# Peptides against a protein of PDB entry 4N3Y: the designs that were tried, part 3

Target 1, 83 residues: chain A of PDB entry 4N3Y
Amino acid sequence: ETRDQVKKLQLMLRQANDQLEKTMKDKQELEDFIKQSSEDSSHQISALVLRAQASEILLEELQQGLSQAKRDVQEQMAVLMQS

## One batch from the design tools (peptide; aimed at target 1 L62 Q63 L66, target 1 (a further copy) L58)

Design b1_p8_8_s1 (made by RFdiffusion4, then SolubleMPNN; from b1_p8_8, 4 letters changed)
Fold by OpenDDE base, seed 5:
Structure b1_p8_8_s1 (fold): chain B 83 residues (1-83), chain C 83 residues (1-83), chain A 8 residues (1-8)
Amino acid sequence: as target 1 above (83 residues)
Amino acid sequence: as target 1 above (83 residues)
Amino acid sequence: VQELLAGL
């Protein structure tokens, strides 16, 4: 009977061990996934930051150009009014 | 002609602005995604850590039980040998 | 744990 108990405990131990190993593996996989995902996203965000900055610079340049163009138009009109 | 230039610049400015806004939005969405994903994964990892710890405790208990069971078997055998 | 189990 005790022998049967030992056999039962051995089985339970193996089962527990298998579960432990599986859980540890799953945890590691998730950690790896998070790390990789974060890195990938970080790179993507960085790229978008650069893109946004480029757009901002363009906007500023265009705004300045627009303002100048407006002034030029006004100047032309002034000349015409004087003629 | 200058008027045409102004119109062109206005269009370009609008286009640039649209791109800027889009890019900023995309960036924010990615940041939000990363944050949410990280939080979700963190919770999952924590759960698995607890599960692994539980399995470890179980393993230790089972090992102790197995050792005791073995000793009990040996003791029974010793008694039988003396009879 | 694996070593412990192997020793049983």
Scores: peptide ipSAE 0.058, ipTM 0.480, DockQ to the pose 0.053
OpenDDE base, seeds 1, 2, 3, 4: peptide ipSAE 0.054, 0.022, 0.042, 0.018; ipTM 0.486, 0.469, 0.486, 0.463

Design b1_p8_8_s2 (made by RFdiffusion4, then SolubleMPNN; from b1_p8_8 with L4I Q5L)
Fold by OpenDDE base, seed 4:
Structure b1_p8_8_s2 (fold): chain B 83 residues (1-83), chain C 83 residues (1-83), chain A 8 residues (1-8)
Amino acid sequence: as target 1 above (83 residues)
Amino acid sequence: as target 1 above (83 residues)
Amino acid sequence: IEEILQGL
């Protein structure tokens, strides 16, 4: 009967709409999560970059200091050997 | 004394190198994690998109069916009123 | 001193 078919279709339509709405919401939540997670991780990466850069600068300074100190010791020895 | 300063600088240099290496590794691991996580999430989003699209198609079909069924009922009533 | 220089 057409009447019964109409009622069945109405129920199916509600179910389909509910499913669509849920799926759209789930999709949006996932996208939001990805975006936020990516931003948070990006900040962490940036902090690590700064830390690495500081270490690199320190390394350069220490290497220069070490080289100079070595030269100074060598110069002292040279003077002693001359005498 | 220069000798003592040299030894101190050598120790500091080792520490700085260790810290730099660790920081670089941690940074790389984080970047790899972000990349993998993003790819996995992207696949999930794609699956949800397909599901949503299927629901939309179903909705359109059901809406058309519902409209037709409603028209059929109305036509039946019109015939009955004519007689 | 020579040992120190070699270690540097």
Scores: peptide ipSAE 0.027, ipTM 0.512, DockQ to the pose 0.049
OpenDDE base, seeds 1, 2, 3, 5: peptide ipSAE 0.026, 0.026, 0.027, 0.026; ipTM 0.513, 0.515, 0.514, 0.455; seeds 2, 3 fail the geometry check

Design b1_p8_8_s3 (made by RFdiffusion4, then SolubleMPNN; from b1_p8_8, 3 letters changed)
Fold by OpenDDE base, seed 5:
Structure b1_p8_8_s3 (fold): chain B 83 residues (1-83), chain C 83 residues (1-83), chain A 8 residues (1-8)
Amino acid sequence: as target 1 above (83 residues)
Amino acid sequence: as target 1 above (83 residues)
Amino acid sequence: VEELLQAL
């Protein structure tokens, strides 16, 4: 019966609409996840970069200290030789 | 004694050098971690983008299907009215 | 989409 066919098609339409809404939600969740994940990663990377930069400063200070220590040792060696 | 002072300074120099090498290693590890983390995140994001794009295609197909379903229902309604 | 269904 045509009436029954119409009812069936209306049901299919409702089902399709429900699936559409679900899929739209899923897509939005994926987009939100991507955005959040990217931001989190960016912030983490930035923090680690700062840490690496601090390490670089320390390295430079250590190198300068080593150079000074070498000079100090050489100076003391000179004193030793002259005594 | 000057000799003892020299020995002490030499020890300090060795200690400083050891610390320098350690710090250099730590810095390198941080840089490597940042690089790897960034690459991993980039790949993950790319994969998720592809997934989102697939969802978009599905949404478009569903919308087209809904439009067709509506037309089919309307057609059946017309048949019903004419019968 | 909701408008589509409501029109029927």
Scores: peptide ipSAE 0.062, ipTM 0.511, DockQ to the pose 0.010
OpenDDE base, seeds 1, 2, 3, 4: peptide ipSAE 0.027, 0.028, 0.057, 0.062; ipTM 0.463, 0.465, 0.501, 0.505

Design b1_p8_8_s4 (made by RFdiffusion4, then SolubleMPNN; from b1_p8_8, 6 letters changed)
Fold by OpenDDE base, seed 1:
Structure b1_p8_8_s4 (fold): chain B 83 residues (1-83), chain C 83 residues (1-83), chain A 8 residues (1-8)
Amino acid sequence: as target 1 above (83 residues)
Amino acid sequence: as target 1 above (83 residues)
Amino acid sequence: VQAILEGL
């Protein structure tokens, strides 16, 4: 009967609209998640880069200090050998 | 005594050299670690981007399909109403 | 002396 068919189609249309809305929401949530994850990772990477740079500077300073200390010792040894 | 002082300085010099070598090794290890970590993170991010893109395409296709289905239902309803 | 220093 046509009336029953129309009612069935109306229900199907409402269901389709509801599913579409859900899909749109899911898509938006996925996009937001990806964006947030990317930002968080970017910030973490930047922080690690800064820390690594600081460590590199410190290590270079330590190397320089040790090299200088070595030279100082050698100079002192030279003085002693001349005595 | 000068002889003992010289021997002490020789030991100190060797210790300084050993520490310098250790520091150089530590620096290299740090650099290698940072490089590897950065590469790993980059690859992970790239993989996630690809996955996200694939999901976006799929979701868009689903939305398009649902929109088409909605239109088809509406057309069918129109035909029924004309009967 | 120089030789000794170089050996250290």
Scores: peptide ipSAE 0.034, ipTM 0.407, DockQ to the pose 0.008
OpenDDE base, seeds 2, 3, 4, 5: peptide ipSAE 0.031, 0.021, 0.019, 0.025; ipTM 0.532, 0.529, 0.526, 0.530

## One batch from the design tools (peptide; aimed at target 1 L48 E56 L59)

Design b1_p9_1 (made by RFdiffusion4; failed a check: too like the target's own chain)
Pose (drawn by RFdiffusion4):
Parts: C-alpha cells; sequence; structure tokens
Structure b1_p9_1 (pose): chain A 83 residues (1-83), chain B 83 residues (1-83), chain P 9 residues (1-9)
C-alpha cells in the first residue's frame, strides 16, 4: 500500500538520519579524546622530569657528602699521625 | 505519484543506511587508533618509570651506604687512636 | 632520557 508505505519510509528515514547525527557526534568525541590522551601522556612525562630532578639533586648532595667526609678524615688522620 | 515517491524514499533510505555503515566503520577506526596510540605511549612511559624508580631505590641505599661508610671509617680511626 | 642516562652513568 502506497500511502502507508510512504509514511513508514519517512519514519525510517528520520530515524536513520537521527542515528547518523549521533554517530557523527560520537566520532567527534573520539577525535577530541585522541587529543586529550595525548596531553595526559605529556603530563606523565612532566612528572617523570620532576622525579629525575629530585634524584639529580640527591645524588649531588651525596657526592658532596663523600668529598666532605674524605677531607675531614684526612685532617683527623694527619693529626693522629703528627704524633 | 506516491509510487515514484516510494521509489525515491527507498533510494534515500539505502543511501542513509550506507552512510551510517561507513560512519560506524570510521568510528571503529578511531577507537582502534586510540587503542594503538595508548599502547605505544604506555610502553615508552612504563620504561621511563622503571628507570626512575631504580634510580630512586639505589640513591636511597646510597644514603645508607654513606652513613655506614662514615661509621666504618670512624671505627678505623678509633683503632688507629689505640696507639 | 638523557637525564636518566646521566644519572645511571
Amino acid sequence: as target 1 above (83 residues)
Amino acid sequence: as target 1 above (83 residues)
Amino acid sequence: VLRAQASEI
């Protein structure tokens, strides 16, 4: 039946076009997510740089501590030996 | 001509459903791109994290070793002083 | 990476 058929096909066409619009919205959200995912990996690398800096500073202090310890043991040994 | 109209709507519905199928395929490709990009970046970052925590545990033990080394040398000074 | 390598050396 040509009249009922036109109405059914119009309903289906509307539903298909609504579904197409939503799926395009989803694509857009995924494209944005690619961008956000990228920024998040970057912020992780910054946190890693912070860890490396704290470690460099600690290592430096330990190097200085070893030098100081040698120097003052050298003086103590020099006195103990002046006897 | 509701019959010519029906044929037109059937064509439009076929075109919409083909477009929906293609856009769904595109969405899938984006989800796959996200997954692959994340796997890759997580590999790189988990490697940088393993190197950072290794530096940290080691430097911690070196703080201990420095104190211990100073104590050992002090005991040597105590023995050298028994003379 | 360069900084981690320097610390490892």

Design b1_p9_1_s1 (made by RFdiffusion4, then SolubleMPNN; from b1_p9_1, 7 letters changed)
Fold by OpenDDE base, seed 1:
Structure b1_p9_1_s1 (fold): chain B 83 residues (1-83), chain C 83 residues (1-83), chain A 9 residues (1-9)
Amino acid sequence: as target 1 above (83 residues)
Amino acid sequence: as target 1 above (83 residues)
Amino acid sequence: LERLDRLEA
């Protein structure tokens, strides 16, 4: 009968709403996860970039030091050999 | 009447289903985004780690070279001054 | 969802 059909539809509607609510909650959790994960990744990347940059600066300094040391040795050798 | 109530409930049920489907689609899109984003971040991090490691190796080599150069100069100076 | 569609038919 129509009355029983109404009751069935009401039940189905409640079930649909329950599922909707659950799915919406899951969506929110995923959004929260994305946000947190993105922040964590960003921090890690920034740290790695800084480490790389620091290393590169030190490399340049060492290279310059080596070049200068070579020049200094050459000059000292010249002086010693001329005496 | 009950018949009209049935029709109303059917409409509401369809609307709920439509909303559910939309939300489920959104959830799937977020999952896909998370997967892709995670892969991208992982690749970027790996690249940065490799760059940092390469720089560190070069730093060590340069430091050793500088130390050796210093020793070589000292030895040469000793020989020259003893002649 | 499929079940709901059948109910509305």
Scores: peptide ipSAE 0.148, ipTM 0.441, DockQ to the pose 0.007
OpenDDE base, seeds 2, 3, 4, 5: peptide ipSAE 0.075, 0.074, 0.048, 0.061; ipTM 0.503, 0.502, 0.523, 0.524

Design b1_p9_1_s2 (made by RFdiffusion4, then SolubleMPNN; from b1_p9_1, 6 letters changed)
Fold by OpenDDE base, seed 2:
Structure b1_p9_1_s2 (fold): chain B 83 residues (1-83), chain C 83 residues (1-83), chain A 9 residues (1-9)
Amino acid sequence: as target 1 above (83 residues)
Amino acid sequence: as target 1 above (83 residues)
Amino acid sequence: LDRLDALEA
């Protein structure tokens, strides 16, 4: 009976539509999540990069200081040996 | 005393180096995590997109079927009214 | 989807 068929198809159509809408919503939510997560991570990475750079500068300064300090000690020892 | 200063600087240097290495490691781990997470999400999104597309096709087919079914019912009603 | 709404009306 065609009338029954129409009703069946209407139900199927509504169900399919609901599925589509749900899928689209889920997709959008995932995209939004990824975008936000990526941005957050980018900020965190940037912070770590800055910290690493600061530490690198400190290392270089300390190495320079250490080298100078060693030379100073060596000089003092030389003076003592000469006296 | 310069000798003591040298030892102090050596300690500071080692500490700074450890900090730098740790920071670099953490940065790398974060980058790797983001990369992997992004890839995983991309796969998931792709799957959802395909599902949505499939649902969309179904919707179109059902709509077409529904339209035809309605026309068929209308035709049947017309015949009955004419008889 | 707009077509669907029209069909259900």
Scores: peptide ipSAE 0.084, ipTM 0.507, DockQ to the pose 0.019
OpenDDE base, seeds 1, 3, 4, 5: peptide ipSAE 0.050, 0.057, 0.064, 0.056; ipTM 0.523, 0.530, 0.529, 0.524

Design b1_p9_1_s4 (made by RFdiffusion4, then SolubleMPNN; from b1_p9_1, 8 letters changed)
Fold by OpenDDE base, seed 1:
Formats: sequence, C-alpha cells, structure tokens
Structure b1_p9_1_s4 (fold): chain B 83 residues (1-83), chain C 83 residues (1-83), chain A 9 residues (1-9)
Amino acid sequence: as target 1 above (83 residues)
Amino acid sequence: as target 1 above (83 residues)
Amino acid sequence: LSLLDRLES
C-alpha cells in the first residue's frame, strides 16, 4: 500500500542521509590530513635545502683554503730550490 | 495526500543520492591527490638527502686535503729553518 | 545496489 511505500521511502532517505554525513566527515578528515601532510613535507624540504646551502658554502671555503695552502707550499718549494 | 507525500519523498531521496555521489567522487579525488602528493614529496626529500650526503663526503675530503697541505707546508718550513 | 536502484526496483 501507499502507506507502506511512504515508510520505505522514509527509511531509505534516512539511510541516504546517514551515509552522506559519514562521507562528508571522511572527506573533511582527508582534507585535514592533506593540509597537515603538506605542511610537514614543506618544512622538512625547507630544512634540507638550508642544510644543503650551508654545506655548499663550507665546500667553497674549504676549496679556497686548500688552493691557498697549495700555493704556499709551492712558494716554499721555490725558496728551497733557490737556496 | 499520501501520493503527494510519496512524490515528495522520492524527490528528496534523489537529491540525497545525487549529493552522496558527488561527495563520494570528491573523496576519491582527495585520496588520489594524497597518494600522488605523498609520493612526490618522498622523492623530493630522498633526492635532497642524497645531495646532502654527497656534499658531506666532499667536505670530509677537502678537510683532509687541507690538513695534509698544512702539514706539508710545516715540514718545508722546518727544512728552511734548518738550512 | 544503490539506494536509488532499490527505490526504482
């Protein structure tokens, strides 16, 4: 009967809305996860970039120091060879 | 009447299902985005870690070279001072 | 079956 049909539709509508609410909650949780994960990754990458830059500066300094030390040795060798 | 009530409920049910399907699609898109973003971030971080490690090895090599160069200069200075 | 499919059946 029509009354039974109404009751069936009401139940199905409740079920649909319950599922909708659950899905909306899941969606929100995923959005929150994306936001947090993205921020964490960005911070980690930034830290590694800074570390790489610092190491590169030290490399340049050490290369210059090594070059100067080689020049100094060569100059002393020249003095020794002359005397 | 009951018939009109049935028609109303049918419409509401269709609307609820349409919204449910849309929300489910959005959820799936977010899951796909999370997966791709996580993989991309992981690869980028791994590349930076490897670069940092390579730079650290070069730093150690340059430090050893600089130390040896200093020792060589000191030895030559000793020879010069004796002669 | 979706809820809509169940309604239409």
Scores: peptide ipSAE 0.192, ipTM 0.440, DockQ to the pose 0.007
OpenDDE base, seeds 2, 3, 4, 5: peptide ipSAE 0.087, 0.084, 0.088, 0.112; ipTM 0.505, 0.505, 0.500, 0.503

Design b1_p9_2 (made by RFdiffusion4)
Pose (drawn by RFdiffusion4):
Structure b1_p9_2 (pose): chain A 83 residues (1-83), chain B 83 residues (1-83), chain P 9 residues (1-9)
Amino acid sequence: as target 1 above (83 residues)
Amino acid sequence: as target 1 above (83 residues)
Amino acid sequence: SSISDYIFS
């Protein structure tokens, strides 16, 4: 029946077009997520740079500490030996 | 001509449903791109994190080793003083 | 090499 059929097809076409709009909205959200995911990996690398910096500073201090310890043991030994 | 109209609507519905199928396929490709991108970046970052925490634990033990080394040398000075 | 060169090599 041609009249009821036109009405049914119009309803279906409306539903298909609404669904197409929503799926396009979803695609857009996924595209934005690719971008956000990229920025998050970057922030992780910055946190890693902070860890490397703290470690370089600590290593430097330990190097200095070893040098100082050698120097003052050398003086202590020199006196102990001057006897 | 509600009959010609019905044929037209059937064509439009076929075109909409084909477009929906294609857009759904595109969404799937984006979800796959996100997954692959994340897996890759996680591999790189987990490797940088492993190197960072190894440096950290080692430098911690070196703080200990420096104190211990100073104590050992001090005991040596105490023995050298028994003379 | 520095710690940074090691971590980020």

Design b1_p9_2_s1 (made by RFdiffusion4, then SolubleMPNN; from b1_p9_2, 6 letters changed)
Fold by OpenDDE base, seed 1:
Structure b1_p9_2_s1 (fold): chain B 83 residues (1-83), chain C 83 residues (1-83), chain A 9 residues (1-9)
Amino acid sequence: as target 1 above (83 residues)
Amino acid sequence: as target 1 above (83 residues)
Amino acid sequence: PSVFEQIFG
């Protein structure tokens, strides 16, 4: 009967709304996870970039020092060869 | 009347279902985004770690070379001072 | 039409 149909539809509507609310909550949790994960990854990458830059500078300094040391050795060799 | 109530509930149920389907789609898109973003970030971080490690090795090599150059200069200075 | 619409439409 029509009354039973109404009751059935009401139940189904409640069930649909329950699923809707659950899905909306899950969606929100995923959005929050994305935001946090993205921020964490960005910070980690930034830290590694800075470390790479610092190491790059130190490499250049050491290369210059090595070149200068080579020149100094060569100058002393010249003095030894002359004397 | 009861018939009108049934029709109203049917409409509301269709609306709820439409929203449910939309929300489920959005959820799936977010899950896909999370997966792809996580993989991309992981690859980028791995590349930076490898770059840092390579630079670290080169730093050690240059430091050893500089130390050896210093020793060589000192030996030549000793020869000069003796002669 | 979706199964849902077939039943509730």
Scores: peptide ipSAE 0.102, ipTM 0.395, DockQ to the pose 0.008
OpenDDE base, seeds 2, 3, 4, 5: peptide ipSAE 0.098, 0.048, 0.094, 0.095; ipTM 0.439, 0.471, 0.467, 0.467

Design b1_p9_2_s2 (made by RFdiffusion4, then SolubleMPNN; from b1_p9_2, 5 letters changed)
Fold by OpenDDE base, seed 1:
Structure b1_p9_2_s2 (fold): chain B 83 residues (1-83), chain C 83 residues (1-83), chain A 9 residues (1-9)
Amino acid sequence: as target 1 above (83 residues)
Amino acid sequence: as target 1 above (83 residues)
Amino acid sequence: MSIFEEIFG
């Protein structure tokens, strides 16, 4: 009967809307997760980049120091050999 | 009339279903994005960690070399002063 | 089977 049919459709519509609401919520949660996850990863990467840069600066300084030390040794060897 | 009411509900149900399908698709796309994004970030971080570790090893080597060079200079200075 | 599949499948 038509009235029964209406009731059935109303129920199905409610079920569809409930499922839609749930799915929309899940979607929002995923978007939030993406945002937070992306930000966290970005910060971690930035920190590592900075650390790498700091290390590279220190490497350059040490290389320069080593080169100078080598020159100093060479100079003293020259003095030794001519004395 | 009840028949008209049935038709209206059927239309609304179709609309709800269409929206649900779209939302579900969007949700899936977000999940895929999360997976790929997470993997990419992980690899990038791993690469940076390795680079940092390599730099640290080199730093230690250079520091040791510098210390040895200093000792060599000191030793030669001792020879100079006693000759 | 989903209710949607019953109606639109």
Scores: peptide ipSAE 0.062, ipTM 0.382, DockQ to the pose 0.008
OpenDDE base, seeds 2, 3, 4, 5: peptide ipSAE 0.024, 0.023, 0.035, 0.033; ipTM 0.464, 0.468, 0.468, 0.467

Design b1_p9_2_s3 (made by RFdiffusion4, then SolubleMPNN; from b1_p9_2, 4 letters changed)
Fold by OpenDDE base, seed 3:
Structure b1_p9_2_s3 (fold): chain B 83 residues (1-83), chain C 83 residues (1-83), chain A 9 residues (1-9)
Amino acid sequence: as target 1 above (83 residues)
Amino acid sequence: as target 1 above (83 residues)
Amino acid sequence: PSVFDLIFS
């Protein structure tokens, strides 16, 4: 009986150790994922910020172009009125 | 014909305006995406950190359990030796 | 008003 109890405890110990190792791995994977995810997101956000900045420049150019176009139309209209 | 030129410029102006509005929308969408993505990632990371912390607690419990199990086995072995 | 409207106002 006692011998059987010992063996049972040994098995339980092995099982607990297996679970411990598994949990340790899971924890490590989570920590790695957190780190990697954070880095990936940071890079992605930075890239998108740059894209937004590029769009900002384009918008400025378009706005200036629109203003110029307006002036061009007005100039052409003036010519038309004079002719 | 100057009149035709004016109309062409008016069309170009409309086209430019359409592009401007499209670009403005795209820029806004990117900015919104950046904000939302950052918030989502932040929340996800926080949740995963909590999971890791929970695993840490479990690991501590398992470690203590393993130590106790070891002691239990030793105790049972001692009893076995005495019988 | 649209941008166009503002330009040609």
Scores: peptide ipSAE 0.122, ipTM 0.489, DockQ to the pose 0.019
OpenDDE base, seeds 1, 2, 4, 5: peptide ipSAE 0.020, 0.109, 0.119, 0.115; ipTM 0.359, 0.451, 0.487, 0.486

Design b1_p9_2_s4 (made by RFdiffusion4, then SolubleMPNN; from b1_p9_2, 5 letters changed)
Fold by OpenDDE base, seed 1:
Structure b1_p9_2_s4 (fold): chain B 83 residues (1-83), chain C 83 residues (1-83), chain A 9 residues (1-9)
Amino acid sequence: as target 1 above (83 residues)
Amino acid sequence: as target 1 above (83 residues)
Amino acid sequence: MSIFEQIFG
């Protein structure tokens, strides 16, 4: 009967809307997760990049120092050999 | 009239279903994005960590070399001063 | 089969 049919459709509509609401909520939570996760990863990567750059600078300094020390030793040896 | 009411509810149900399907599709796409994004970030971070570690090892080696070079120079100077 | 049918069918 039509009245029963109406009631059935109303129930199904409620169910569909409930599921829709839940799904939309879940979707929003995922979007929030993406945003936060992305930001966290970005910051972590940035920090590592900075650390790498700092290390590279220090490496260059140490290499220069080592080269100079080598030159100093060579100069000392020259003095020794001619004296 | 009840028949008209049924038709109206059927239409609303179709609309709700369509929206539900779309939302679920979007949700799935977000989940896929999260998975891929997370993996990519993880790999990038891992690579940077390895690079940092390699740099640190090299730093230690250079520091040791510099210290040894300094000792060598000091020893040369000692020889010079006593000759 | 539609998602709706999968859920409510």
Scores: peptide ipSAE 0.093, ipTM 0.385, DockQ to the pose 0.010
OpenDDE base, seeds 2, 3, 4, 5: peptide ipSAE 0.025, 0.028, 0.042, 0.048; ipTM 0.429, 0.471, 0.469, 0.469

Design b1_p9_3 (made by RFdiffusion4; failed a check: too like the target's own chain)
Pose (drawn by RFdiffusion4):
Structure b1_p9_3 (pose): chain A 83 residues (1-83), chain B 83 residues (1-83), chain P 9 residues (1-9)
Amino acid sequence: as target 1 above (83 residues)
Amino acid sequence: as target 1 above (83 residues)
Amino acid sequence: SALVLRLQA
């Protein structure tokens, strides 16, 4: 039946076009997510730079500490030997 | 001509459903792109994290080793002083 | 590259 059929096809066309709009909305959200995900990996690399800095500072202090310890032991040994 | 109209709507419905299929395929490609991008960057970053925590545990043990080394040298000074 | 060099050091 041509009249009922036109109405059914119009309903289906509306539903298909609504579904197309939603799926395009989803694509857009995925494209934005690619960007956000990239920002998040970058922030992880910043946290890692912070860890490297704290470690460089600690290592430097330990190097200085070893030098100081050698110097003062050298003085203590020099006195102990002046006897 | 509700019959010509029906034929037109059937064509429009076919075009919409083909467009929906294609856009759904595009969405899938984006989800796959996100997954591949995340796997890759997680590999790089898990590697940088492993190197960072290794530096950290080692430097911690070096703080200990420095104190211990100073103590061992001090005991040597105590023996050298028994003379 | 710079972070790798710093972690290596």

Design b1_p9_3_s1 (made by RFdiffusion4, then SolubleMPNN; from b1_p9_3, 5 letters changed)
Fold by OpenDDE base, seed 1:
Structure b1_p9_3_s1 (fold): chain B 83 residues (1-83), chain C 83 residues (1-83), chain A 9 residues (1-9)
Amino acid sequence: as target 1 above (83 residues)
Amino acid sequence: as target 1 above (83 residues)
Amino acid sequence: SDLLARLDR
């Protein structure tokens, strides 16, 4: 019966549309999650990069200081031994 | 006419299903992207953490070495001045 | 495709 067929199709169309709306919502939530997660990761990475750079600078300064201190001590020893 | 209505509904149902399939595919692609991106970020962060830790250890070693060197020089100077 | 399959029945 055609009328029954129409009713069946109408129901199925409603079901399809409901599922479509749900899926679209889920998609949007995933997009939002991606955006937020990407931003969080980017900030964390940037912070770690800065930390690494700061540590490396201090490392270089200490190495230079150590070398200079060694030279200064050697010069002082030379003076003491000559006197 | 009921027959025409049936045909219209069938067309609309096909359209809805086509859109549903497309949206589901997009959703899956986003999920895959999230998974891959999260893994990549995690590995990058881990690498940076290790780099930072290595630099910090070297920093501490240099600081300790500098202090010890200073003490050694002072002891040597004391010996020289007493002789 | 699931809905279409149901429609064909």
Scores: peptide ipSAE 0.182, ipTM 0.431, DockQ to the pose 0.008
OpenDDE base, seeds 2, 3, 4, 5: peptide ipSAE 0.093, 0.142, 0.114, 0.109; ipTM 0.483, 0.491, 0.494, 0.495

Design b1_p9_3_s2 (made by RFdiffusion4, then SolubleMPNN; from b1_p9_3, 4 letters changed)
Fold by OpenDDE base, seed 1:
Structure b1_p9_3_s2 (fold): chain B 83 residues (1-83), chain C 83 residues (1-83), chain A 9 residues (1-9)
Amino acid sequence: as target 1 above (83 residues)
Amino acid sequence: as target 1 above (83 residues)
Amino acid sequence: SDLLERLDA
């Protein structure tokens, strides 16, 4: 019966729209999450890179200092032996 | 007219379902993206942390070595002066 | 809601 069919279709249409709205909302939330997460991760990674980089520079300087100190010891000892 | 209304509702229902399917697909793709991105970021951050940590340990050791080397120089010089 | 609005029109 056509009248019954109309009522059924109206119900199904409302159900479909309700589900659509919900799904669209969920999608938007995911997009927002992705954006925020990406920004947070980017900042965190950058900070870690900077820290690691600074550490590496300091390591190089310390290695140079250690080598120079050793040479200085040898030189001073040699001078004293010559006196 | 009821017949025309039925046809209209059928069309709108089909349109709603098509849009719903598309939106659901998009949502799924976003979920997959989030999952993959999260895993990648997690691994990257962990690796950076480990590298930075190892660097920090080495820095401490080098600092100790440098200090000890300086002390050794002073000690050796003193001994030579006493001879 | 867009489809529902069209239905109500």
Scores: peptide ipSAE 0.178, ipTM 0.429, DockQ to the pose 0.008
OpenDDE base, seeds 2, 3, 4, 5: peptide ipSAE 0.081, 0.088, 0.091, 0.074; ipTM 0.481, 0.477, 0.472, 0.495

Design b1_p9_3_s3 (made by RFdiffusion4, then SolubleMPNN; from b1_p9_3, 3 letters changed)
Fold by OpenDDE base, seed 3:
Structure b1_p9_3_s3 (fold): chain B 83 residues (1-83), chain C 83 residues (1-83), chain A 9 residues (1-9)
Amino acid sequence: as target 1 above (83 residues)
Amino acid sequence: as target 1 above (83 residues)
Amino acid sequence: SALLERLDA
């Protein structure tokens, strides 16, 4: 019957619409999650980059110190040999 | 003593280097994680988009069917009124 | 479409 068919189509239309809305919501939530996750990770990476940079600077300073210390040892040895 | 200072600096240098390497590794892992997560999410979103598009098409078809069904009912009623 | 298939069934 056509009337029954109409009712069936109406139901299916509602079901399809519900599914569409659900899918759209899920998509939006995923996009939001990605955005948030990306921002969080970006902040974390930035912090780690800064930490790494600090370590690099420290290494440079330590290397300079090490080199100087070695030179100082050499100078001390030279003095001792002169005495 | 300068010699002891040299040894200390050498140790600190190694420690700093270890920390730097660790930090760099952590950074890389985070970058990899973000990349992978983004790809995974992108695939998921794409799938959902396709699903949504399918639902949209279905809705259009159902709407057309509904409209036709309504017209059919009207035609049937017209025939009945003529008899 | 599964829904369309149901309609035709």
Scores: peptide ipSAE 0.110, ipTM 0.493, DockQ to the pose 0.021
OpenDDE base, seeds 1, 2, 4, 5: peptide ipSAE 0.075, 0.074, 0.067, 0.074; ipTM 0.476, 0.480, 0.480, 0.491

